# Ledger of designs, part 138: peptides against a protein of PDB entry 7Z53

Target 1, 150 residues: chain A of PDB entry 7Z53
Amino acid sequence: PRIKNQADCIPFFRSCPACPGSNITIRNQINALTSFVDASMVYGSEEPLARNLRNMSNQLGLLAVNQRFQDNGRALLPFDNLHDDPCLLTNRSARIPCFLAGDTRSSEMPELTSMHTLLLREHNRLATELKSLNPRWDGERLYQEARKIV

## One batch from the design tools (peptide; made by RFdiffusion4, then SolubleMPNN)

Design b2_p29_2_s3 (from b2_p29_2, 18 letters changed)
Fold by OpenDDE base, seed 2:
Structure b2_p29_2_s3 (fold): chain B 150 residues (1-150), chain A 29 residues (1-29)
Amino acid sequence: as target 1 above (150 residues)
Amino acid sequence: SLLENLLRKLKILANREEFEKFIESLEPV
């Protein structure tokens, strides 16, 4: 990312070369923790899905978030719109619909859902910070630059 | 540490029953 002022260095969830003072050990541990989830599982490998995973209502380069629920004020994955929702059929009492993510297994494996959620939050955090550092960047550039860092 | 907290949370949420309870506890926007 383009950093105009070195004082604007921010901590990253994943590795980022923008901050030279980062603890390499901690950064490596974070990378190891998240490395089992490919970024393509978060962003989608196909363009139609990738577009559906984005917040296209503004030029902030954000991923779409759940519009019904939050986790202590923090973002969750959006729900998918499936006609025959297999998640609802698995446990009818819980009535939890499938989440929308780049990986269809996200709702089947809670650990993937959790990791996808963390990466969603990190992407949106990065995009927000990049917007503050580069106020003239459009949504596409913010999205792509944040994606490169995650 | 941050890493320890994340690992603990992931472990808890990896359990399907605990995950469902978590979802049920979520607050509306």
Scores: peptide ipSAE 0.207, ipTM 0.727, DockQ to the pose 0.267
Fold by OpenDDE base, seed 5:
Structure b2_p29_2_s3 (fold): chain B 150 residues (1-150), chain A 29 residues (1-29)
Amino acid sequence: as target 1 above (150 residues)
Amino acid sequence: SLLENLLRKLKILANREEFEKFIESLEPV
């Protein structure tokens, strides 16, 4: 993370090494775990997919969130728009499509969807805080800086 | 359903403090 002023430290899961209260050990541990949950699963490795994972309706640098469901006011992963959605085919009564993610595996394992959801929420939280700290930053800057921290 | 499972798991993992405690329990790299 690139936080210039230590007084403007934003707490996050990975901890900021530039912040006095940061725990570098925790950060390293999270980095090790999230190496498996590759950032590509959250942000997408291909540019077209990466754009689809973003909320482009504003300049807040946010990732797209589910428009139908929330978890006690907290964001969930957006749904994908698949022609032959396997998630709908497995349980037609539930009518819950597959989630949109940087990797299709995110919809295959609840643990991955959970972690992906957490990282989604963290990104959006960071982007929101960064906007507060840097009002002049545009959506691209906010997105990139939040992505660097996550 | 997948969503139900997600919500159930998120109830635990979405707690920042609990998540951090879980991470802290892991061996340092």
Scores: peptide ipSAE 0.019, ipTM 0.438, DockQ to the pose 0.039
Fold by OpenDDE base, seed 3:
Structure b2_p29_2_s3 (fold): chain B 150 residues (1-150), chain A 29 residues (1-29)
Amino acid sequence: as target 1 above (150 residues)
Amino acid sequence: SLLENLLRKLKILANREEFEKFIESLEPV
């Protein structure tokens, strides 16, 4: 969502121009970099997929994360469950299955995989901060509000 | 800066071979 009240501002890598200390120049540069990534590629355009991309085990509004691997304690995209996983066929030595995202092509392009990973982390960070600011918000509200900011 | 950090990460992971090696090096949860 658009942050209308400065008191509700939280730091995030996509700086809010209405928030104190925000750098509009940096925001524009980051937006230019991430503009090629449609939100549907991160969150899914269809409701069933969107739900599968979410952590539904709690009311924290989080996206699902990888349950097998971490990057120095930081989240990675969850693996998809494909019968004939094309990612495993690309490099047999790597044995890395496709990641679950709003678009399956994300796993084929490391740039998109990387960007989606960063946006996943940012969404979850935002949802966590929003929960701190708004303890009474449920998981749906947290998810939607974080999604609007990303 | 945050942008520089993002660009650095993207540069490293933009190469498929390097990305796969990176994933192979990751620690299990």
Scores: peptide ipSAE 0.137, ipTM 0.666, DockQ to the pose 0.277
Fold by OpenDDE base, seed 4:
Structure b2_p29_2_s3 (fold): chain B 150 residues (1-150), chain A 29 residues (1-29)
Amino acid sequence: as target 1 above (150 residues)
Amino acid sequence: SLLENLLRKLKILANREEFEKFIESLEPV
């Protein structure tokens, strides 16, 4: 599958099958990727990564958000802190680091990054709501309960 | 900057409706 306008592609991404200049990827691959990216991909399957994806500065059960940029008050994925950042290596002039997410593929396509961003926002929204409803819940409980709902 | 462009694109795509529209706009190769 392809997108019509090259401008719709994010050149920062390592691989974008939907981009005209990328390797040909069938529709099923795109569908598989988008269908596979669910809540688990946002939270990470490995505990060390999962912890790094969380905001541990408080007991609000939130996922970590980008500390440098926001989307008109809405959260963006945090940047990863890779010594040899593949995203930077892919486009050395772009100077855009990889996003940190539970799926290593998060920075491969705009769709994945977008989905992760949406789920990040949803988690944090839910966690905030749960905190309001259950003020005695600690961060772990809020995080886990929000994760279950997402 | 490229970063700003990325953020702008993410702004568009980091919306459920816009994301769905984007996915639906993809054409088979």
Scores: peptide ipSAE 0.027, ipTM 0.537, DockQ to the pose 0.041

Design b2_p29_2_s4 (from b2_p29_2, 18 letters changed)
Fold by OpenDDE base, seed 2:
Structure b2_p29_2_s4 (fold): chain B 150 residues (1-150), chain A 29 residues (1-29)
Amino acid sequence: as target 1 above (150 residues)
Amino acid sequence: SLLEQLLRKQKILANAEAFKEFIKSLEPV
């Protein structure tokens, strides 16, 4: 991340230090978490999907979040818009579609769902923090810098 | 947490009753 003042600090980073002194423990923690998941699972490997995973309603560099449900005020993955949604077909009464992530099969791999959710939250947290530290950054810059940290 | 419930109950998505209970626990935005 590129922070206007090197004295400023964000609590988590991966690619490069975001705090004075380069807190390697934070980097290691992020590595431990994301080692289980290809970053493409969070951000998408293709541009069309990547755009669909982003919140394009503002210039905050955020990933899209679920618009129907949340977890004690915390974000959940957005729902996908599959024509023949297997999640809906499996349980018609619940009417909960598959979640949208970098891999549309995320709902078929529930072990990844929680991780994707956490990384979604972390990205959005980081983007928010980066906006605070760098108010002049636009949404694209915020998104990319947060992505670099995750 | 709701996230934990999501993970557990998503694994048994085929169980309609269990998933219904999860749905009841969801918090609308």
Scores: peptide ipSAE 0.069, ipTM 0.645, DockQ to the pose 0.201
Fold by OpenDDE base, seed 1:
Structure b2_p29_2_s4 (fold): chain B 150 residues (1-150), chain A 29 residues (1-29)
Amino acid sequence: as target 1 above (150 residues)
Amino acid sequence: SLLEQLLRKQKILANAEAFKEFIKSLEPV
């Protein structure tokens, strides 16, 4: 069954294939979980969308994160900027816009939103680790290498 | 978690006053 929230997820710990001490069993479990979500749902299948999902203000290869809210210090998906935001129209009291993801339907399915959030965090973790290991890599290289691992 | 709270608020109509309290509980960046 699809994971509905973070509490139902196994701890998200993934490393580079070349990293020592990796647990193959854990890696396989993570791969099984990621099979529920197409990578295009996280990174976008179109170049303009993919760029909008990235943090382009630096050379760290990070995905963009929410600038208004965080979850106990952890990142949330950024908000989209739709003219007629269906999330705002449906829930006028909440006044929370739709999240921006590779799939515009992410906000319609909390299960997907949760998974996308986890993968966002994992990508940024990996990119940060890769930067530490390879300080001379630019943002594009970091982004692409992290994307390959996720 | 805060994530779960945000997801519920997006999906379910909330009382405006209750939501104000929710917003106050959010962790700003």
Scores: peptide ipSAE 0.034, ipTM 0.554, DockQ to the pose 0.192
Fold by OpenDDE base, seed 3:
Structure b2_p29_2_s4 (fold): chain B 150 residues (1-150), chain A 29 residues (1-29)
Amino acid sequence: as target 1 above (150 residues)
Amino acid sequence: SLLEQLLRKQKILANAEAFKEFIKSLEPV
């Protein structure tokens, strides 16, 4: 897919001929992963949930990240704010609340947790890169364009 | 539904050991 370019925007594509070979390989791998996971599981299928999955503290178009924990310095999915958290009540040994994602299964299967974490990181990486390329874009534009590329 | 809730809990329990090890690997921000 291509970003929605305007006259004052630098063109950006999901793949570009001028991209380094390493970046092309990484992009192809991400494309393979996103073919397996429905985008709604990452971004949410309902507008209220989609908004809650976003970082609204700035105009960078980022998805929200965990505020308590990191994984080797890298971002994790944010925790949900459930009053009766089924993850805490069920898995008492882990003592970790449910993750907030577009699909509740992200907290049920480690494989999905890992996949959604990687896609979270990729979205935020892309949004950051798009901000660098198009400094005049606001948070909404950055979020939407990054979403199209993932 | 109640059935869906029970199935969800079952899945979480099935992966309890995996998530136990996962949380041990996490680092505080």
Scores: peptide ipSAE 0.211, ipTM 0.712, DockQ to the pose 0.255
Fold by OpenDDE base, seed 5:
Structure b2_p29_2_s4 (fold): chain B 150 residues (1-150), chain A 29 residues (1-29)
Amino acid sequence: as target 1 above (150 residues)
Amino acid sequence: SLLEQLLRKQKILANAEAFKEFIKSLEPV
């Protein structure tokens, strides 16, 4: 995200070059994170959740992205569909629901939200590249192969 | 559970300021 207050920059999010911290690129950040991050936090550990995190509108093996908002042209996590959404109560004027991710804490900690967002983008990038390299792969194959790389 | 819901709400609120900065960066598609 484009953080207006540099003092409040969210760790591990490099969509804004003005944020202080390591000069590690987005890809290098992902590599560093994947060294200790459980992939289930991104993809979900349960099959129903995992399916809900996927873009099932095509055979591109993509994770679902936010349909209302983006970050400087880049994808954001999709919104969850909670009956009593606690995130809507945090800022009533913003009307931003909780984000949906494999980790239920994604909206509890902005650091996790940022991490999951980056990994979402990386997965979709990989899936897109894999589709280009392997045009015959269906969405399931693309999703699984991209997941293995992340 | 209700407890889990309450804890989740509390954690979100505890990070409200940091989360607010993220929300400010959101752009309509």
Scores: peptide ipSAE 0.124, ipTM 0.596, DockQ to the pose 0.291

Design b2_p29_3_s1 (from b2_p29_3, 17 letters changed)
Fold by OpenDDE base, seed 3:
Structure b2_p29_3_s1 (fold): chain B 150 residues (1-150), chain A 29 residues (1-29)
Amino acid sequence: as target 1 above (150 residues)
Amino acid sequence: LAMTPAEALRLLLRRLLDLLRDLLELAAQ
């Protein structure tokens, strides 16, 4: 996501592709973590995905949250509905499906999942504040304005 | 009161891992 204030950025660095022992999967995930300009990781780069990431049950401009689990009352990423869910297959004992985010790799790296969760919460916080400041704004306006700030 | 983004990330990561651990333990019952 686009973070204008550097103080709000997580101090992760992109891994060097020329570094010995570099894993392409790890590199891609780390690169996603360090991408604070492109919000596609959180909001989705494709319109169908972007719609699936939104809470369409109201006009609050919120992103969808997990309906099964919370973190001490705080939001978690929603689960995806994959036919062959790799998260369920890789750890059958956990019985936890993959999270739905702008990038499917969000479920493969806990750090990435955590980052997306934080930004999900921040978006919803911003949308809530914007609704308070602008009560006449509909869900689309709230969503877009919050997305611009994140 | 205020946490840095790095601190928040670490906390959330730990909570996530703890949750997964708990779920694994419950599944093993």
Scores: peptide ipSAE 0.016, ipTM 0.343, DockQ to the pose 0.032
Fold by OpenDDE base, seed 5:
Structure b2_p29_3_s1 (fold): chain B 150 residues (1-150), chain A 29 residues (1-29)
Amino acid sequence: as target 1 above (150 residues)
Amino acid sequence: LAMTPAEALRLLLRRLLDLLRDLLELAAQ
């Protein structure tokens, strides 16, 4: 859906206009949905990115969450630290940076952002449950085991 | 061979996530 009121929505950066009838947008969305079978969209396919997506402040095996905002107490994706953040340029009044995720397209499509957010929450839920069942597991094992489930 | 509680939970949660994936795919169509 087209954002009618930018004041009520998080700005997204799009390289191309999203047309409902464009095969490119639909195909990209479908491809993104099919590609998350490996959850690479959430965890990152490269090790440096994967580490940046993790919460390294503790040994709970959690993915990093937004430090500024929550959604009714629920986690949101963390912000990236881009030098020239296109999301900040789309709406200067909102001052909301791009989200950090396993795919750079996460901030281009709201549907992907929502999906990544849900899977982030699920991972952290799983890691929390695994910690309760396996209290001696360190953060690396919790992260890997939760990742295997997702 | 009986599954450990952790393995059982993993299996259940895996099934739930599979269901969620199916729902997402359905919603995307």
Scores: peptide ipSAE 0.020, ipTM 0.430, DockQ to the pose 0.014; fails the geometry check
Fold by OpenDDE base, seed 1:
Structure b2_p29_3_s1 (fold): chain B 150 residues (1-150), chain A 29 residues (1-29)
Amino acid sequence: as target 1 above (150 residues)
Amino acid sequence: LAMTPAEALRLLLRRLLDLLRDLLELAAQ
């Protein structure tokens, strides 16, 4: 889905909030956020998290995708499995859990969620293309090579 | 300046990612 900006200050890197000025444009806000996007926020900086973000059911080197929802046939981030999911607790009626990504802030900042979604899709596209170019590569090789490109 | 085919592909794919990011910025306006 297309997620628009929020006006509220939200925690960002180094425990500092993202607090755009009152007169900042939507574009400027997005540009500021996108400048901080790192691949580690997509793939995870810790090995256990990185494994949870992967699709381990095949040898295609793909990242895991949401199993409940799609965006007009395109992939969305998988849901996290937090015991005390703050996204569920915030809005009981919506019943939408937080997304799982390499950064726990993925669901806190809609702009990051959108970017992570795009990078997820691109990774999977790259892995698919690499598979066609290198049919003998296993899932680990495909995943690592796609990760290097992203 | 010499590039392997793999390096060339990596650069092309990196550029594609950049374009996708640009599209996101346009969509946010």
Scores: peptide ipSAE 0.017, ipTM 0.411, DockQ to the pose 0.015
Fold by OpenDDE base, seed 4:
Structure b2_p29_3_s1 (fold): chain B 150 residues (1-150), chain A 29 residues (1-29)
Amino acid sequence: as target 1 above (150 residues)
Amino acid sequence: LAMTPAEALRLLLRRLLDLLRDLLELAAQ
């Protein structure tokens, strides 16, 4: 990755390392977006994380959403539960805790955080639509099918 | 919290829009 300033850079699993508040190159930005192709940034690349990102309270195949806040009725990413929340430490201007996403450090790259949110919403939209079309599908089926479409 | 998640998200979305514009410009080249 082309990172000129390595100060405070944070590695991402399938994205280029990013430096919060720094100018990210177009190449790095493209790579970051490419990480969403396999949806690992949204859904998690590890099974424990993937499960934690899902709404397990029902059989709707939804991703978990923030239980405390909404954006004018629209879903937000769930909060992570971090002892030393890097988002609070590294993003002093926002003073907001890290969101839980497919990449544990996604919240530290603002552009990815927003993208995660959008794709979360899209997944849940798709899952909802699929449920309507296929009412007998269980949560796992809905989740997987929606994931494939995203 | 200095900003609500919604407020923060709006800022992030603005940045995302800028990113997308850059990508579109790149694609147009």
Scores: peptide ipSAE 0.020, ipTM 0.298, DockQ to the pose 0.027

Design b2_p29_3_s2 (from b2_p29_3, 18 letters changed)
Fold by OpenDDE base, seed 1:
Structure b2_p29_3_s2 (fold): chain B 150 residues (1-150), chain A 29 residues (1-29)
Amino acid sequence: as target 1 above (150 residues)
Amino acid sequence: RAMTPAEALRLILRRLLALLLDLLELASL
């Protein structure tokens, strides 16, 4: 890495660029991810977390949404249930806990929170549309198909 | 307790981000 002082860096990992061919000007990414977008921050990389991020109250294949607040009628990320919630500790007046997402850093960076919120909404939109197109699909299939598209 | 200026700023920024998200959604329709 060009930057020697890495102690102050946020540990984000970028995939390596690749050009498949001798004279291709299009930059591709070499990563272990099968999709163009790493949605692990939205869906969770571990199965227990992934289940906690889903709405299991129905067969609609939706991700869980905030039950206390909405953004102009639109979904927000659900709250986590942390024993020592740093979000509550930093702002005693607002009393807003940390959000639950596939990445625990979602509440640490507003940019990540916004991105996760967008992708949450998109997933739920897709799942809803897929249900309309395929009324016989169960919640698991709706969830997986929407996840593949995201 | 009363909000500190930093807390107030964070609240404003969060609201601004929410509005930006709304605009992005509208632009995608």
Scores: peptide ipSAE 0.007, ipTM 0.238, DockQ to the pose 0.026
Fold by OpenDDE base, seed 5:
Structure b2_p29_3_s2 (fold): chain B 150 residues (1-150), chain A 29 residues (1-29)
Amino acid sequence: as target 1 above (150 residues)
Amino acid sequence: RAMTPAEALRLILRRLLALLLDLLELASL
């Protein structure tokens, strides 16, 4: 990623830090993205988590989105329902719970939050396009086909 | 130290922009 402010660097990539010593190349970007686009990070590695990350209220194959907030009409990550939510405890006045994602660290690492948000939007875009092209596909088919493309 | 809400928002937006630029570069290939 193109991050010039080194003071805000978070080295969360296993093979590539968020702020490398030099500008990340396009190849490093691909490697970082492909290493990060372990679909398990976005979709959940376990089936119960994967189901919780989906919008099950319709047959559109969408991932769940935030029900309280949007970014100028664009989707944000849904909130989790933790019994003892550390995000609520961190700032009691903000009253903002932790995000629900395939990686629980997403709420602690803003870059992960951003990446998951982008991939959420891309999945939902793809699922919407696939529904337009294949109107008879059910939500499971749309979800799986969009997941394979991401 | 814990980030203020304003700091967190600024950081998220900056990271989001950086990621969008990276994706645009990938789309140009």
Scores: peptide ipSAE 0.013, ipTM 0.237, DockQ to the pose 0.040
Fold by OpenDDE base, seed 4:
Structure b2_p29_3_s2 (fold): chain B 150 residues (1-150), chain A 29 residues (1-29)
Amino acid sequence: as target 1 above (150 residues)
Amino acid sequence: RAMTPAEALRLILRRLLALLLDLLELASL
């Protein structure tokens, strides 16, 4: 590696390439989700993270939302619980921690935060609608079905 | 009272976030 001090590095893993049926030289990534949109930034790519992103207080299949703030009644991303929260360090007077999302970069770019927020809202909308249509579905099924649609 | 720089920044960021959300929502329709 060019960088010898690993403390200066952010670990990244390269996703597996998709095998295009054409002579396209542009490398596409495999979407392991059953949805058209790669919503890994919303749901998390790892099971422990995915569980932390869910609202586990009920059987509605919802993603967790911010418990302190709302946007005119609309959901915001939940806050993370980091020991050394970089978001708190950037502006100590604001005292706003980083958002928790499927992508650890969710708080680094407002555009990304916005997209995550939209997809969070869309998931919860879908889960709510699915619950209305299927009252006997448990939270796991609602979550998975909504995830597939997103 | 006068707005502090931190308050101003928070307000700007909140407005920008709201605008981005609106634009992204519109683009998704």
Scores: peptide ipSAE 0.013, ipTM 0.252, DockQ to the pose 0.022
Fold by OpenDDE base, seed 2:
Structure b2_p29_3_s2 (fold): chain B 150 residues (1-150), chain A 29 residues (1-29)
Amino acid sequence: as target 1 above (150 residues)
Amino acid sequence: RAMTPAEALRLILRRLLALLLDLLELASL
């Protein structure tokens, strides 16, 4: 990398490259979309993170929600458990830790936090409705089907 | 019980409506 100070690097990842035909001069990306909207920022792109973002206490296919706070009864993002939580340090009086989301930037930008919160709510709404329509679906099926719709 | 096509369509429409409402709320901030 041109920048040798990796400590200050923001990890922007690229999708796997795809080269159509014999033209190697044009580098494309593999389309890994499994939903209408690429909501990987909500669900997480890595399996361990994706599991941590789910509510595994039941078979409702829900994403995990904040256990301490709600927004007029509506869900908020769950808190992360960081060793050195920067969110706790920025406002020492509030003592609010960083949010856990599929995108690590969720706590950096209020607009991202809001968007992730909305999509979290939408997933859980969809999963709930899918459960009503398909009562015999297990949590994994509900989660995957809701994820596909989002 | 499995979802019917009509139920699937209704679900999609409800999703769109819910998203629109949420966006309107967000825009009012």
Scores: peptide ipSAE 0.017, ipTM 0.376, DockQ to the pose 0.013; fails the geometry check

